# Designs tried in a protein design run: peptides against a protein of PDB entry 3OIQ. Part 5

Target 1, 212 residues: chain A of PDB entry 3OIQ
Amino acid sequence: KNRIFVSSSKDFEGYPSKAIVPVQFVALLTSIHLTETKCLLGFSNFERRGDQSQEDQYLIKLKFKDRGSERLARITISLLCQYFDIELPDLDSDSGASPTVILRDIHLERLCFSSCKALYVSKHGNYTLFLEDIKPLDLVSVISTISTKSTNSSKHSSSELISECDLNNSLVDIFNNLIEMNRDEKNRFKFVKLIHYDIELKKFVQDQQKVL

## One batch from the design tools (peptide; aimed at target 1 L59 K63 Y127)

Design b1_p9_5_s2 (made by RFdiffusion4, then SolubleMPNN; from b1_p9_5, 4 letters changed)
Fold by OpenDDE base, seed 5:
Structure b1_p9_5_s2 (fold): chain B 212 residues (1-212), chain A 9 residues (1-9)
Amino acid sequence: as target 1 above (212 residues)
Amino acid sequence: MKTYDEDLF
């Protein structure tokens, strides 16, 4: 089955009530929830959904059923946090108790762009998303990708053509949503409060703001 | 409406 690119977590409302659908999306990491019994990653594209929280629009479950899956989850979290420069407590506590990590509002301090592959799994009208793969995206690379309208469809003949257009459109939409949030005085999100706010991001935001 | 359920599986 081909993997479906998902531009909105609203798309899941139309999905089958009993299915397994491989999906992919790009979004910002918004939360990490690691406990003794579960591991969840929250992601958002900050699509406006009325009065609903813009966080955790994509809740992605990591398998956490045995020591092997737990270890893989912890390694995944550690690697993501290392990549995004997110400080975690030491997950390898000699105390035999795995530390609980609950991070929220990650996007208020860091833009953690991530390309996620997941399984949409549904039963009885409910669904969950299981992580299959995650690729952190470098912000400079994201900015460059949006700024260079890649008119060059490099026809790389790889049999998983998620349209470069779908990725780029979703990245643009995320930035547009962040710009709207930044303009809203009631919104906690401000680009100038990002730890990694630099001249490049500033310039990019200023240039995008002229188009919106 | 589809509801997310973290405990579904």
Scores: peptide ipSAE 0.602, ipTM 0.954, DockQ to the pose 0.895
OpenDDE base, seeds 1, 2, 3, 4: peptide ipSAE 0.600, 0.602, 0.600, 0.600; ipTM 0.953, 0.953, 0.953, 0.953

Design b1_p9_5_s3 (made by RFdiffusion4, then SolubleMPNN; from b1_p9_5, 4 letters changed)
Fold by OpenDDE base, seed 3:
Structure b1_p9_5_s3 (fold): chain B 212 residues (1-212), chain A 9 residues (1-9)
Amino acid sequence: as target 1 above (212 residues)
Amino acid sequence: MKKYDEDLF
């Protein structure tokens, strides 16, 4: 089955009530939830959903059923946190207690752009998203991608026909949503509060703010 | 309405 690009987590409301659908999306990492029994990653594109929290619009479950899957989940979290400079407690506790990690509001300090491949799995009108693959995206690369509007369709004949346009549009939408949140005095999100707020991001935001 | 269910599987 071809992988479906998902631009909104609302799309899952229309999905089949008993299916397995491979999906891909781009979003910001918003939360990490690692316990003894589960591992979840929260992501958001900050699509406006009324008065609901704009966080965790995509809750992605990592397999956590056996020692092998648990180890893979811990490694995945460690590698993501290393890439985004997120401080984690040591996940390798010699104490035999599996470390609990609960991080929230990650987007308030760091823009952790991530391209996620997941399995939508549904039963009885409910669904779960299982992580298949995650690619962290560099912010400079995201900014360059949005700025260059490269109509260079490098026909990368990946058998996964995810339009480069769909990825770019989702990145633009995320930035537009962040700009709106930054303009809202009631919103906790502010670009100037990001740990990695630099002159490049500042310039990009200022230039995008003139178009919106 | 479909709901996310973390315990579904």
Scores: peptide ipSAE 0.619, ipTM 0.956, DockQ to the pose 0.906
OpenDDE base, seeds 1, 2, 4, 5: peptide ipSAE 0.617, 0.617, 0.618, 0.616; ipTM 0.956, 0.956, 0.956, 0.956

Design b1_p9_5_s4 (made by RFdiffusion4, then SolubleMPNN; from b1_p9_5 with E3S F4Y)
Fold by OpenDDE base, seed 2:
Structure b1_p9_5_s4 (fold): chain B 212 residues (1-212), chain A 9 residues (1-9)
Amino acid sequence: as target 1 above (212 residues)
Amino acid sequence: SHSYDEDLF
């Protein structure tokens, strides 16, 4: 089955009540929830949804049913956190208590852009998104990609590649949403509060604000 | 709504 690029988590409201659909999206990591029984990653593109929370618009489940899947989930979290400079407790502690990690509002301190592949699995009108693959995206690379105005529609006619346009459009939309949040005095998100806020990001945001 | 049911997999 071809993988569907998802620009909005609202798209899932129109999805079949009983299906398995491979999907892909780009979003910011917003939460990590690791307990003894489950592993969840929250992502958001911060699309406006009325008065609903803009956090965790994509709640992604990692398999956590057996020792092998639990280990894979812990390794995945460890590698993501290492990539984004997120401090975690030691997940490999020989103490028979599995460490609990609950991080929220990650986007308030770090812009953790991630390209996610997931399985949409629905039954009886409920759905779960299961993680298949995750690629962390470097912020400098994201900024450069948006800034270079990829007029190169590289006609890579391979039916399996997400349109570079869909990825770029979603990255632009995320930044536009963050700019709107930054302008809202009631919103906790502010670019200047990001740990990695630098002159490059400042300039990029200022230049994007002129296009909005 | 999100299902937390692990048996969906």
Scores: peptide ipSAE 0.032, ipTM 0.694, DockQ to the pose 0.400
OpenDDE base, seeds 1, 3, 4, 5: peptide ipSAE 0.029, 0.029, 0.030, 0.030; ipTM 0.690, 0.689, 0.693, 0.710; seeds 1, 4 fail the geometry check

Design b1_p9_6 (made by RFdiffusion4; failed a check: a repeat of another design)
Pose (drawn by RFdiffusion4):
Structure b1_p9_6 (pose): chain A 183 residues (1-47, 54-90, 99-149, 165-212), chain P 9 residues (1-9)
Amino acid sequence: KNRIFVSSSKDFEGYPSKAIVPVQFVALLTSIHLTETKCLLGFSNFEQEDQYLIKLKFKDRGSERLARITISLLCQYFDIELPDPTVILRDIHLERLCFSSCKALYVSKHGNYTLFLEDIKPLDLVSVISTISTKCDLNNSLVDIFNNLIEMNRDEKNRFKFVKLIHYDIELKKFVQDQQKVL
Amino acid sequence: SPEFDDDLL
């Protein structure tokens, strides 16, 4: 195939006014909007706001069930509590860091566009830390994301704080410290 | 400039 890697949502400015383009990006899961009619997953690399809005489209009940199971499994994988109806989660990153590798289909018409979900591969935080410490586009994005998360933590006004993560590991405390030295 | 369309397709 010819899947195009995107490093930023701004890349979508050079894309066709009407085309179907397979894309891929890396980001943190930040929000979920699940209704009976549609599902939107928000991701961000904090270059610091929501940036990628991925849509799971479904019309009938059969496909709705699949969308619900998909959200259920994704939330369970990240230890996100889910009440299972309109379901809304926001600023997930303030409580949990959820790196994800996502493949999508860019579909545009009249200059407007939508990113439809093709695949989502959650990335273990432990592997993310290891991948950064021992040591391309994926890694560049993981590094940039973590750097922005570091600057957000330094900023006193920003609500993001590592110590406030429900999963604040001793190893996470360690990686963040030894990561600031590089700065 | 391109914009997101929630009602596309």

Design b1_p9_6_s1 (made by RFdiffusion4, then SolubleMPNN; from b1_p9_6, 5 letters changed)
Fold by OpenDDE base, seed 5:
Structure b1_p9_6_s1 (fold): chain B 212 residues (1-212), chain A 9 residues (1-9)
Amino acid sequence: as target 1 above (212 residues)
Amino acid sequence: MPKYDEDLE
């Protein structure tokens, strides 16, 4: 079955009420929710949705049913947080209580670009998204990918038909949405408040702002 | 239209 690239989480509104569909998207990590019973990752492309919060547009469930799946979920969170320099409380507390981690508004401090593979699972007119794979994206690589108009220069194998165009378009859309949020005085998001705000990101944002 | 459900298994 071909994996569907998803540009908007609104696409799921048009999906079958009883299906399993492999999907992929790129978005910013916005939240981490780890409790004793659940593990959720929130992502957003900050697409405007009227008066709704632009956070957690993609809520991705990690399997959390047994000690093996719980361990995998914790390792996944730890590795993501290590990659993005997100401080976590020690998940290995010797106290046999699973630590609760609730992080929100991650995008206000760090742009955590992530390419996610998930299973859309629908039943009885409801759906959920299960994480299959996650690839954190380096911000420098994201900026470079957008700035270099995709000259067709990597013939890497035809088997993962995510159009390089779909990825690039989604990355551009995210930045455009962030620029709009940054321009809005009422919006909490500001590029200058990012911990990793550097000269490269500043220049890129300034150059993108001229096109919008 | 399917709605998101975090409890769907």
Scores: peptide ipSAE 0.673, ipTM 0.966, DockQ to the pose 0.830
OpenDDE base, seeds 1, 2, 3, 4: peptide ipSAE 0.670, 0.672, 0.670, 0.672; ipTM 0.965, 0.966, 0.966, 0.966

Design b1_p9_6_s2 (made by RFdiffusion4, then SolubleMPNN; from b1_p9_6, 5 letters changed)
Fold by OpenDDE base, seed 2:
Structure b1_p9_6_s2 (fold): chain B 212 residues (1-212), chain A 9 residues (1-9)
Amino acid sequence: as target 1 above (212 residues)
Amino acid sequence: KPEYDENLE
């Protein structure tokens, strides 16, 4: 089955009540929830959903059923956090107690762009999303991709990749949503409060704001 | 409409 690109988490409202559908999306990491019993990653594209929280529009489960899957989940979180310069407690504590990690509103401090592959799994009229693959995206690369509208055909087989158009559109939409949030005095999100706010991001935001 | 369930396996 072909993997479906998801531009909005509202797309799942139209999905079958009993299915397994491979999906892919690009979003910002908004939350990490690691406990003794579960591992969840929250993502958002900050699409306006009325009065609903804009965080955690995509809640992605990591398998957490045995020591092997738990270890993989911890490694995945550690690698993501290392990539995004997110400080975590040591997840491999010799003390046998699995550390609890609950991070929220990650987007208020860091723009953690992520390309996700997941399985939509529905049963009994409800659904969940299982992580299949995650690729962190470099912010400089994201900015460059949007700025150049790069049609550079990635050498990868077209069947396994996000369409460049779909990727670019989603990245633009995310930035546009962030710009709207930044303009809203009631919204906590502000670009200038990002830890990694630099001259490049500042210029990009200023230029993108002229188009909106 | 399918709703998100964090406990669905």
Scores: peptide ipSAE 0.670, ipTM 0.966, DockQ to the pose 0.840
OpenDDE base, seeds 1, 3, 4, 5: peptide ipSAE 0.669, 0.668, 0.669, 0.669; ipTM 0.966, 0.966, 0.966, 0.966

Design b1_p9_6_s3 (made by RFdiffusion4, then SolubleMPNN; from b1_p9_6, 7 letters changed)
Fold by OpenDDE base, seed 5:
Structure b1_p9_6_s3 (fold): chain B 212 residues (1-212), chain A 9 residues (1-9)
Amino acid sequence: as target 1 above (212 residues)
Amino acid sequence: MKQYDENLE
């Protein structure tokens, strides 16, 4: 079955009530929830959904059923946090108790762009998303990808062609949503409050703001 | 409306 690119978590409303569907999306990491019993990653594209929280539009579950899956989850979290320069408590605590990590509002300090592959699993009208793969995206690379309308379809003949267009459109949509949030005085998100706010991001945002 | 279920296996 081909993997479906998902531009909105609203798409899941139309999905089958009993299915397994491989999906892919790009979004910002918004939350990390690691406890003794579960591991969840929250992602958002900050699509406006009325009065609903713009956070955690995509809640992605990591398998956390046995020592092997727990270890994989912890490693995944550690690697993501290392990549995004997110400080975590030491997950390898000798105390036998795995530390609880609950991070929220990650996007207020860091833009953690991530390409996620997941399994949409539904039963009885409810659904969950299981992480299959995650690729952190470098912000400079994201900015460059949006700024260069990559008309160069690098025909990388990999049979999982996510439309380069779908990825780019989603990245643009995320930035547009962030720009709207930044303009809203009531919104907590401000680009200037990002720890990694630099001249490049500033320039990019200023240039995008002229088009919106 | 479909609900997210964190306990769905």
Scores: peptide ipSAE 0.645, ipTM 0.961, DockQ to the pose 0.866
OpenDDE base, seeds 1, 2, 3, 4: peptide ipSAE 0.645, 0.644, 0.644, 0.644; ipTM 0.961, 0.961, 0.961, 0.961

Design b1_p9_6_s4 (made by RFdiffusion4, then SolubleMPNN; from b1_p9_6, 7 letters changed)
Fold by OpenDDE base, seed 2:
Structure b1_p9_6_s4 (fold): chain B 212 residues (1-212), chain A 9 residues (1-9)
Amino acid sequence: as target 1 above (212 residues)
Amino acid sequence: MKKYDENLE
């Protein structure tokens, strides 16, 4: 079955009420919720949804039903946090209690671009998203990709890739939404408050602001 | 309207 690229989490409103649909998207990591019973990742492209919170537009569930799946979830969280330089509370508490991690508004401190593959699963008019795969994206690479409008088809075998056009369009849309949020005095998001705000990001934002 | 359900399995 072909994997569907998702540009908006509103697309799921039109999906079948009883289906399993493989999907893919690119978004910013906004939240991590790891407890004893569940693991959720929140993502957003910051698409304007009226007065609704722009965080957690994509809530992605990790399987958390047995010791093996729990371990995989914890390792996934650890690797993502290591990649994005997110400090986790010590997961190795000598207390046999499963460490609880609740992080919100990650995008206010770090731009954590992620390419996600998920399963849309619907039943009884509700849906959930299960994580299949996640690839963290390097911010320098994201900036470079947007800036060059790279037509360089990396010859990865055609059957499993996000189209370069869909990826690039979604990355541009995310940055444009962040620029709009940065311009809004009521919005908490500000590029200058990012821990990793450097000369390259500053220049890119300044150049992108001239196009908008 | 479809709603997200975190408890759906």
Scores: peptide ipSAE 0.644, ipTM 0.960, DockQ to the pose 0.863
OpenDDE base, seeds 1, 3, 4, 5: peptide ipSAE 0.642, 0.640, 0.640, 0.643; ipTM 0.960, 0.959, 0.959, 0.960

Design b1_p9_7 (made by RFdiffusion4)
Pose (drawn by RFdiffusion4):
Structure b1_p9_7 (pose): chain A 183 residues (1-47, 54-90, 99-149, 165-212), chain P 9 residues (1-9)
Amino acid sequence: KNRIFVSSSKDFEGYPSKAIVPVQFVALLTSIHLTETKCLLGFSNFEQEDQYLIKLKFKDRGSERLARITISLLCQYFDIELPDPTVILRDIHLERLCFSSCKALYVSKHGNYTLFLEDIKPLDLVSVISTISTKCDLNNSLVDIFNNLIEMNRDEKNRFKFVKLIHYDIELKKFVQDQQKVL
Amino acid sequence: SPEFDDSLD
């Protein structure tokens, strides 16, 4: 195929006014909006706000069920508590870091566009830390994301703090420290 | 400039 890797949501400015373009990006899961009619997943690389809004489209009940199981499994994989109806989660990153490799379809018309979900591969934080420490587009994005997350932690006014993560590991405390030295 | 549209198929 010819899936185009996007490093930023701003890349979508050069894309056709009407086309179907397979894309791929890496980001943190930041929000979920699940209704009976639609589901939107928000991701961000914090270059610091929501940036990618991925849609899971479904019309009938059969497809709705699949969408619900998909959200259930994604949340369970990240240890996100889910009440299972309109379901809303925000600023998930303030509590949990959820790196994800996502493949999507860019669909545009009249200059407007929507990113539809094709695949989502959650990335283990332990592997993310290891991948950065031992050591392309994926890695560049993982590095950039973590750097921005570092600067957000330094900023006193920003609500993001590593110590406030429900999963603040000793290893996470270690990687963040030894990561600032590079800065 | 392009914008997000939730209505697209």

Design b1_p9_7_s1 (made by RFdiffusion4, then SolubleMPNN; from b1_p9_7, 4 letters changed)
Fold by OpenDDE base, seed 2:
Structure b1_p9_7_s1 (fold): chain B 212 residues (1-212), chain A 9 residues (1-9)
Amino acid sequence: as target 1 above (212 residues)
Amino acid sequence: MPQYDESLD
């Protein structure tokens, strides 16, 4: 079955009440919830959804049912956090107590762009999302991709091609949403409060703000 | 409409 690119987590409202659908989206990492019994990643594109929190629009489960899946989840979280320079407690504690990690509002400090492959799984009219793959995206690369509108058709095999247009549009939409949040005095999000706020990001935001 | 359910396995 072809993987469906998802531009909005509202798309799931139209999905089948009993299905398994491979999906893909691009979003910012907003939360990490690791306990002894579960691992969840929250993502958002910050689409305006009325009075709903803009955090965790995509809640993605990592399998956490046995020692092997738990280890894979912990490794995945560790590698992701290492990539984004997110400080985590040592997850490999020999003490038998798996450290509980609850991070929220990650986007307030770091823009953690991620390309996610997931399984939409619905039963009884409800759904969940299981992580299949995650690719962290470098912010400089994201900025470059948006700025150049580069139709660099990297010849990845035709069957898994996210439309480069869909990726670029989603990245633009995320930045536009962040710009709107930054303009809102009531919103906690501010670009200048990002730990990695540099001259390049500043310039990019200033240039995008002229288009909005 | 399908709603997110964290309990679904």
Scores: peptide ipSAE 0.614, ipTM 0.959, DockQ to the pose 0.821
OpenDDE base, seeds 1, 3, 4, 5: peptide ipSAE 0.612, 0.613, 0.612, 0.613; ipTM 0.959, 0.959, 0.959, 0.959

Design b1_p9_7_s2 (made by RFdiffusion4, then SolubleMPNN; from b1_p9_7, 5 letters changed)
Fold by OpenDDE base, seed 4:
Structure b1_p9_7_s2 (fold): chain B 212 residues (1-212), chain A 9 residues (1-9)
Amino acid sequence: as target 1 above (212 residues)
Amino acid sequence: MKEYDESLE
């Protein structure tokens, strides 16, 4: 199946009004919305969109129709939060009430890079994105990938490979957008306020700022 | 403009 790499959430404006399109993108996790009836993940590449919020540019719905899909959604959220060191209320609470989780502005404290596979679904002009797969990306690995221009195309012959170029370009674009936000005094995002801000990230940001 | 529709299944 031909999966389309998406560099901008504006690409969906040109998509068919009635379609199912497999898509893939890389972005930062910005929000988590888990209730008794739905599960949504928000992502952003922080592309400038005029006066609109740069958060939640990609809203992804997890299937939440039966106990099996609900359990899968809760496990997915738990595993993502464990990977990124995000503190959640206990989702396994023996009290038969599924806990409500609403997290916003995750990118202000943690850079949670994620490679997402989704289904674009449109019926009447409007669309929804459904999660198919998610891979969290390690920040050290992201920094190393951008810095080394790693041409190690391990051509794993799987027909669903993102071009290494598309991934790298999107990661660079995200960092460039974050650098612009960090320079803006009105923007709440600051690299020095990240919980995981270390010497490696500091050096990388300083080196990227010289190219911009 | 295309809008995100949470009601789509």
Scores: peptide ipSAE 0.640, ipTM 0.961, DockQ to the pose 0.847
OpenDDE base, seeds 1, 2, 3, 5: peptide ipSAE 0.639, 0.639, 0.637, 0.639; ipTM 0.961, 0.961, 0.961, 0.961

Design b1_p9_7_s3 (made by RFdiffusion4, then SolubleMPNN; from b1_p9_7, 5 letters changed)
Fold by OpenDDE base, seed 2:
Structure b1_p9_7_s3 (fold): chain B 212 residues (1-212), chain A 9 residues (1-9)
Amino acid sequence: as target 1 above (212 residues)
Amino acid sequence: MPKYDESLE
């Protein structure tokens, strides 16, 4: 089955009540929830959803059923956090107590762009999302991709990749949503409060603000 | 409409 690109987590409201659908999306990492019994990643594109929190629009489960899956989840979290320069407590505690990690509102400090592949799994009119693959995206690369409207048809085989158009549109939409949040005095999100707020990001935001 | 359920396996 072809993997479906998801531009909005509202798309899942139209999905089958009993299905397994491979999906892909691009979003910002907003939360990490690692306990002894579960591992969840929250993502958002910050689409306006009325009075709902814009955090965790995509709640993605990592399999956490056995020692092997737990290890894979912990490694995945560690690698993501290393990539995004997110400080985690040592997950390898020899003490047998798996450290609990609860991070929220990650987007307030760091823009952690991620390309996710997941399985939409629905049963009895409810759904969940299981992580299949995650690729962290470099912010400089994201900015460059949006700025250049890269028409570079990278010859990567057409069937499994996010279309360049879908990727670019989603990245633009995320930035537009962040710009709107930044303009809202009631919103906690501010670009200038990002730890990695630099001249390049500043310039990019200023240029995008002229288009909105 | 399907709703998110964290308990679903």
Scores: peptide ipSAE 0.655, ipTM 0.964, DockQ to the pose 0.820
OpenDDE base, seeds 1, 3, 4, 5: peptide ipSAE 0.651, 0.651, 0.650, 0.653; ipTM 0.964, 0.964, 0.964, 0.964

Design b1_p9_7_s4 (made by RFdiffusion4, then SolubleMPNN; from b1_p9_7, 5 letters changed)
Fold by OpenDDE base, seed 5:
Structure b1_p9_7_s4 (fold): chain B 212 residues (1-212), chain A 9 residues (1-9)
Amino acid sequence: as target 1 above (212 residues)
Amino acid sequence: MKQYDDSLE
């Protein structure tokens, strides 16, 4: 089955009420919810949805049914947090209680770009997204990818049909949305409040702001 | 509107 690239979480409204559809999207990590019974990752592209919160537009469930799946979920979170320099409480507490981790508004401090592969699963109109794969994206690489109009379609293997164009368009859309949020005085998001706000990101944002 | 359902397994 071909994996569908998803540019908007609104696309799921048009999906079948009973299906399993492999999907992929790129978004910012916005939340981590790890409890004793559930593991959820929240992502957003900050697409305007009227009066709805722009956070957690993509809620991705990690399997958390047995010790093996729980361990995999915890390792996945640990590796993501290590990659993005997100401080986590020690998940390996010797106290047999699995630590609860609830992080929200991650995007206010760190731009955690992530390419996610998931299964859209629906039974009765409602749906869940199950994580299949996650690739954290380096911000420098994201900026470079957007800045270099990818005229060099490197002929890497035809097998993953996700057009470099779809990825690039989604990355541009995310930045455009962040720029709009940054311009809005009522919005909590500000680029200058990012922990990793550097000269490169500053320059990139300034250059993108001239085009919008 | 389709809702997210975290009860789906």
Scores: peptide ipSAE 0.606, ipTM 0.958, DockQ to the pose 0.846
OpenDDE base, seeds 1, 2, 3, 4: peptide ipSAE 0.602, 0.605, 0.603, 0.605; ipTM 0.957, 0.957, 0.957, 0.958

Design b1_p9_8 (made by RFdiffusion4)
Pose (drawn by RFdiffusion4):
Structure b1_p9_8 (pose): chain A 183 residues (1-47, 54-90, 99-149, 165-212), chain P 9 residues (1-9)
Amino acid sequence: KNRIFVSSSKDFEGYPSKAIVPVQFVALLTSIHLTETKCLLGFSNFEQEDQYLIKLKFKDRGSERLARITISLLCQYFDIELPDPTVILRDIHLERLCFSSCKALYVSKHGNYTLFLEDIKPLDLVSVISTISTKCDLNNSLVDIFNNLIEMNRDEKNRFKFVKLIHYDIELKKFVQDQQKVL
Amino acid sequence: SHEFDENLY
């Protein structure tokens, strides 16, 4: 195939006014909006706000069920508590870091566009830390995301704080410290 | 210009 890797949402400015383009990006899961009619997943690389809004489209009940199972499994994988109806989660990153590799389909018309979900591969935080410490586009993005998350933690006004993560590991405390030295 | 549209198709 010819899936185009995107490093930023701003890349979508060079894309066709009407086309179907397979894309891929890396980011943190930040929000979920699940209704009976549609589902939107928000992701961000904090270059510090929501940036990627990925849609799971479904019309009938059969496809709705699949969408619900998909959300359920994604949340369970990240240890996100889910009440299972309109379901809304915001600023997930303030409580949990959820790196995800996502493949999507860019669909545009009249200059407007939507990113539809093709695949989502959650990335283990332990593997993310290891992948950065031992040591392309994926790694560059993982590094940039973590750097922005570091600057956000330094900024006193920003609500993001590692110590406030429900999963604040000793190893996470360690990687963050030894990561600032590089800065 | 380009804008996100959730209601596309």

Design b1_p9_8_s1 (made by RFdiffusion4, then SolubleMPNN; from b1_p9_8, 4 letters changed)
Fold by OpenDDE base, seed 3:
Structure b1_p9_8_s1 (fold): chain B 212 residues (1-212), chain A 9 residues (1-9)
Amino acid sequence: as target 1 above (212 residues)
Amino acid sequence: SKSYDENLE
């Protein structure tokens, strides 16, 4: 089955009420929810949705039903947090208590760009998203990709590839949304409050602001 | 409208 690239979480409103659809998107990691019984990742592209919270536009469920799936979920969270330099409590505590991790508003401190593959699963008019694959994206690489408009026609097979155009458009849209949020005095998001705010990001944002 | 359900399995 062809994987559908999703540019907006609103697209799911038009999806079938009983289906399994493989999807792909790029977004910022906004939340992590790991408890004894569930594991969820929240993502957002910060598309304007009126007065609704712009966090967690994509809630992605990790399988968490047995010891094997729980271990995989914990490893996934650990690896993501290591990549993005997110501090976690020790998940391997010998104390037998499964550590609970609840992080929200991650985007206020770190821009954690992620390419996600998921299964859209709908039943009885509701849907969920199950994680199939996640690739963290380096911010320098994201900035470079947007700046160079390099149509690298990489001949990778159509079934596994995000269209380079779709990826680039989504990355641009995310930055444009963040710029709008940064300009809004009511919005908590500010680029200067990011822990990793550097000269490169500053210059990139300033250059993008001139086009908007 | 479709809503997200975190409990859907």
Scores: peptide ipSAE 0.640, ipTM 0.958, DockQ to the pose 0.858
OpenDDE base, seeds 1, 2, 4, 5: peptide ipSAE 0.637, 0.641, 0.638, 0.640; ipTM 0.958, 0.958, 0.958, 0.958; seeds 2, 4, 5 fail the geometry check

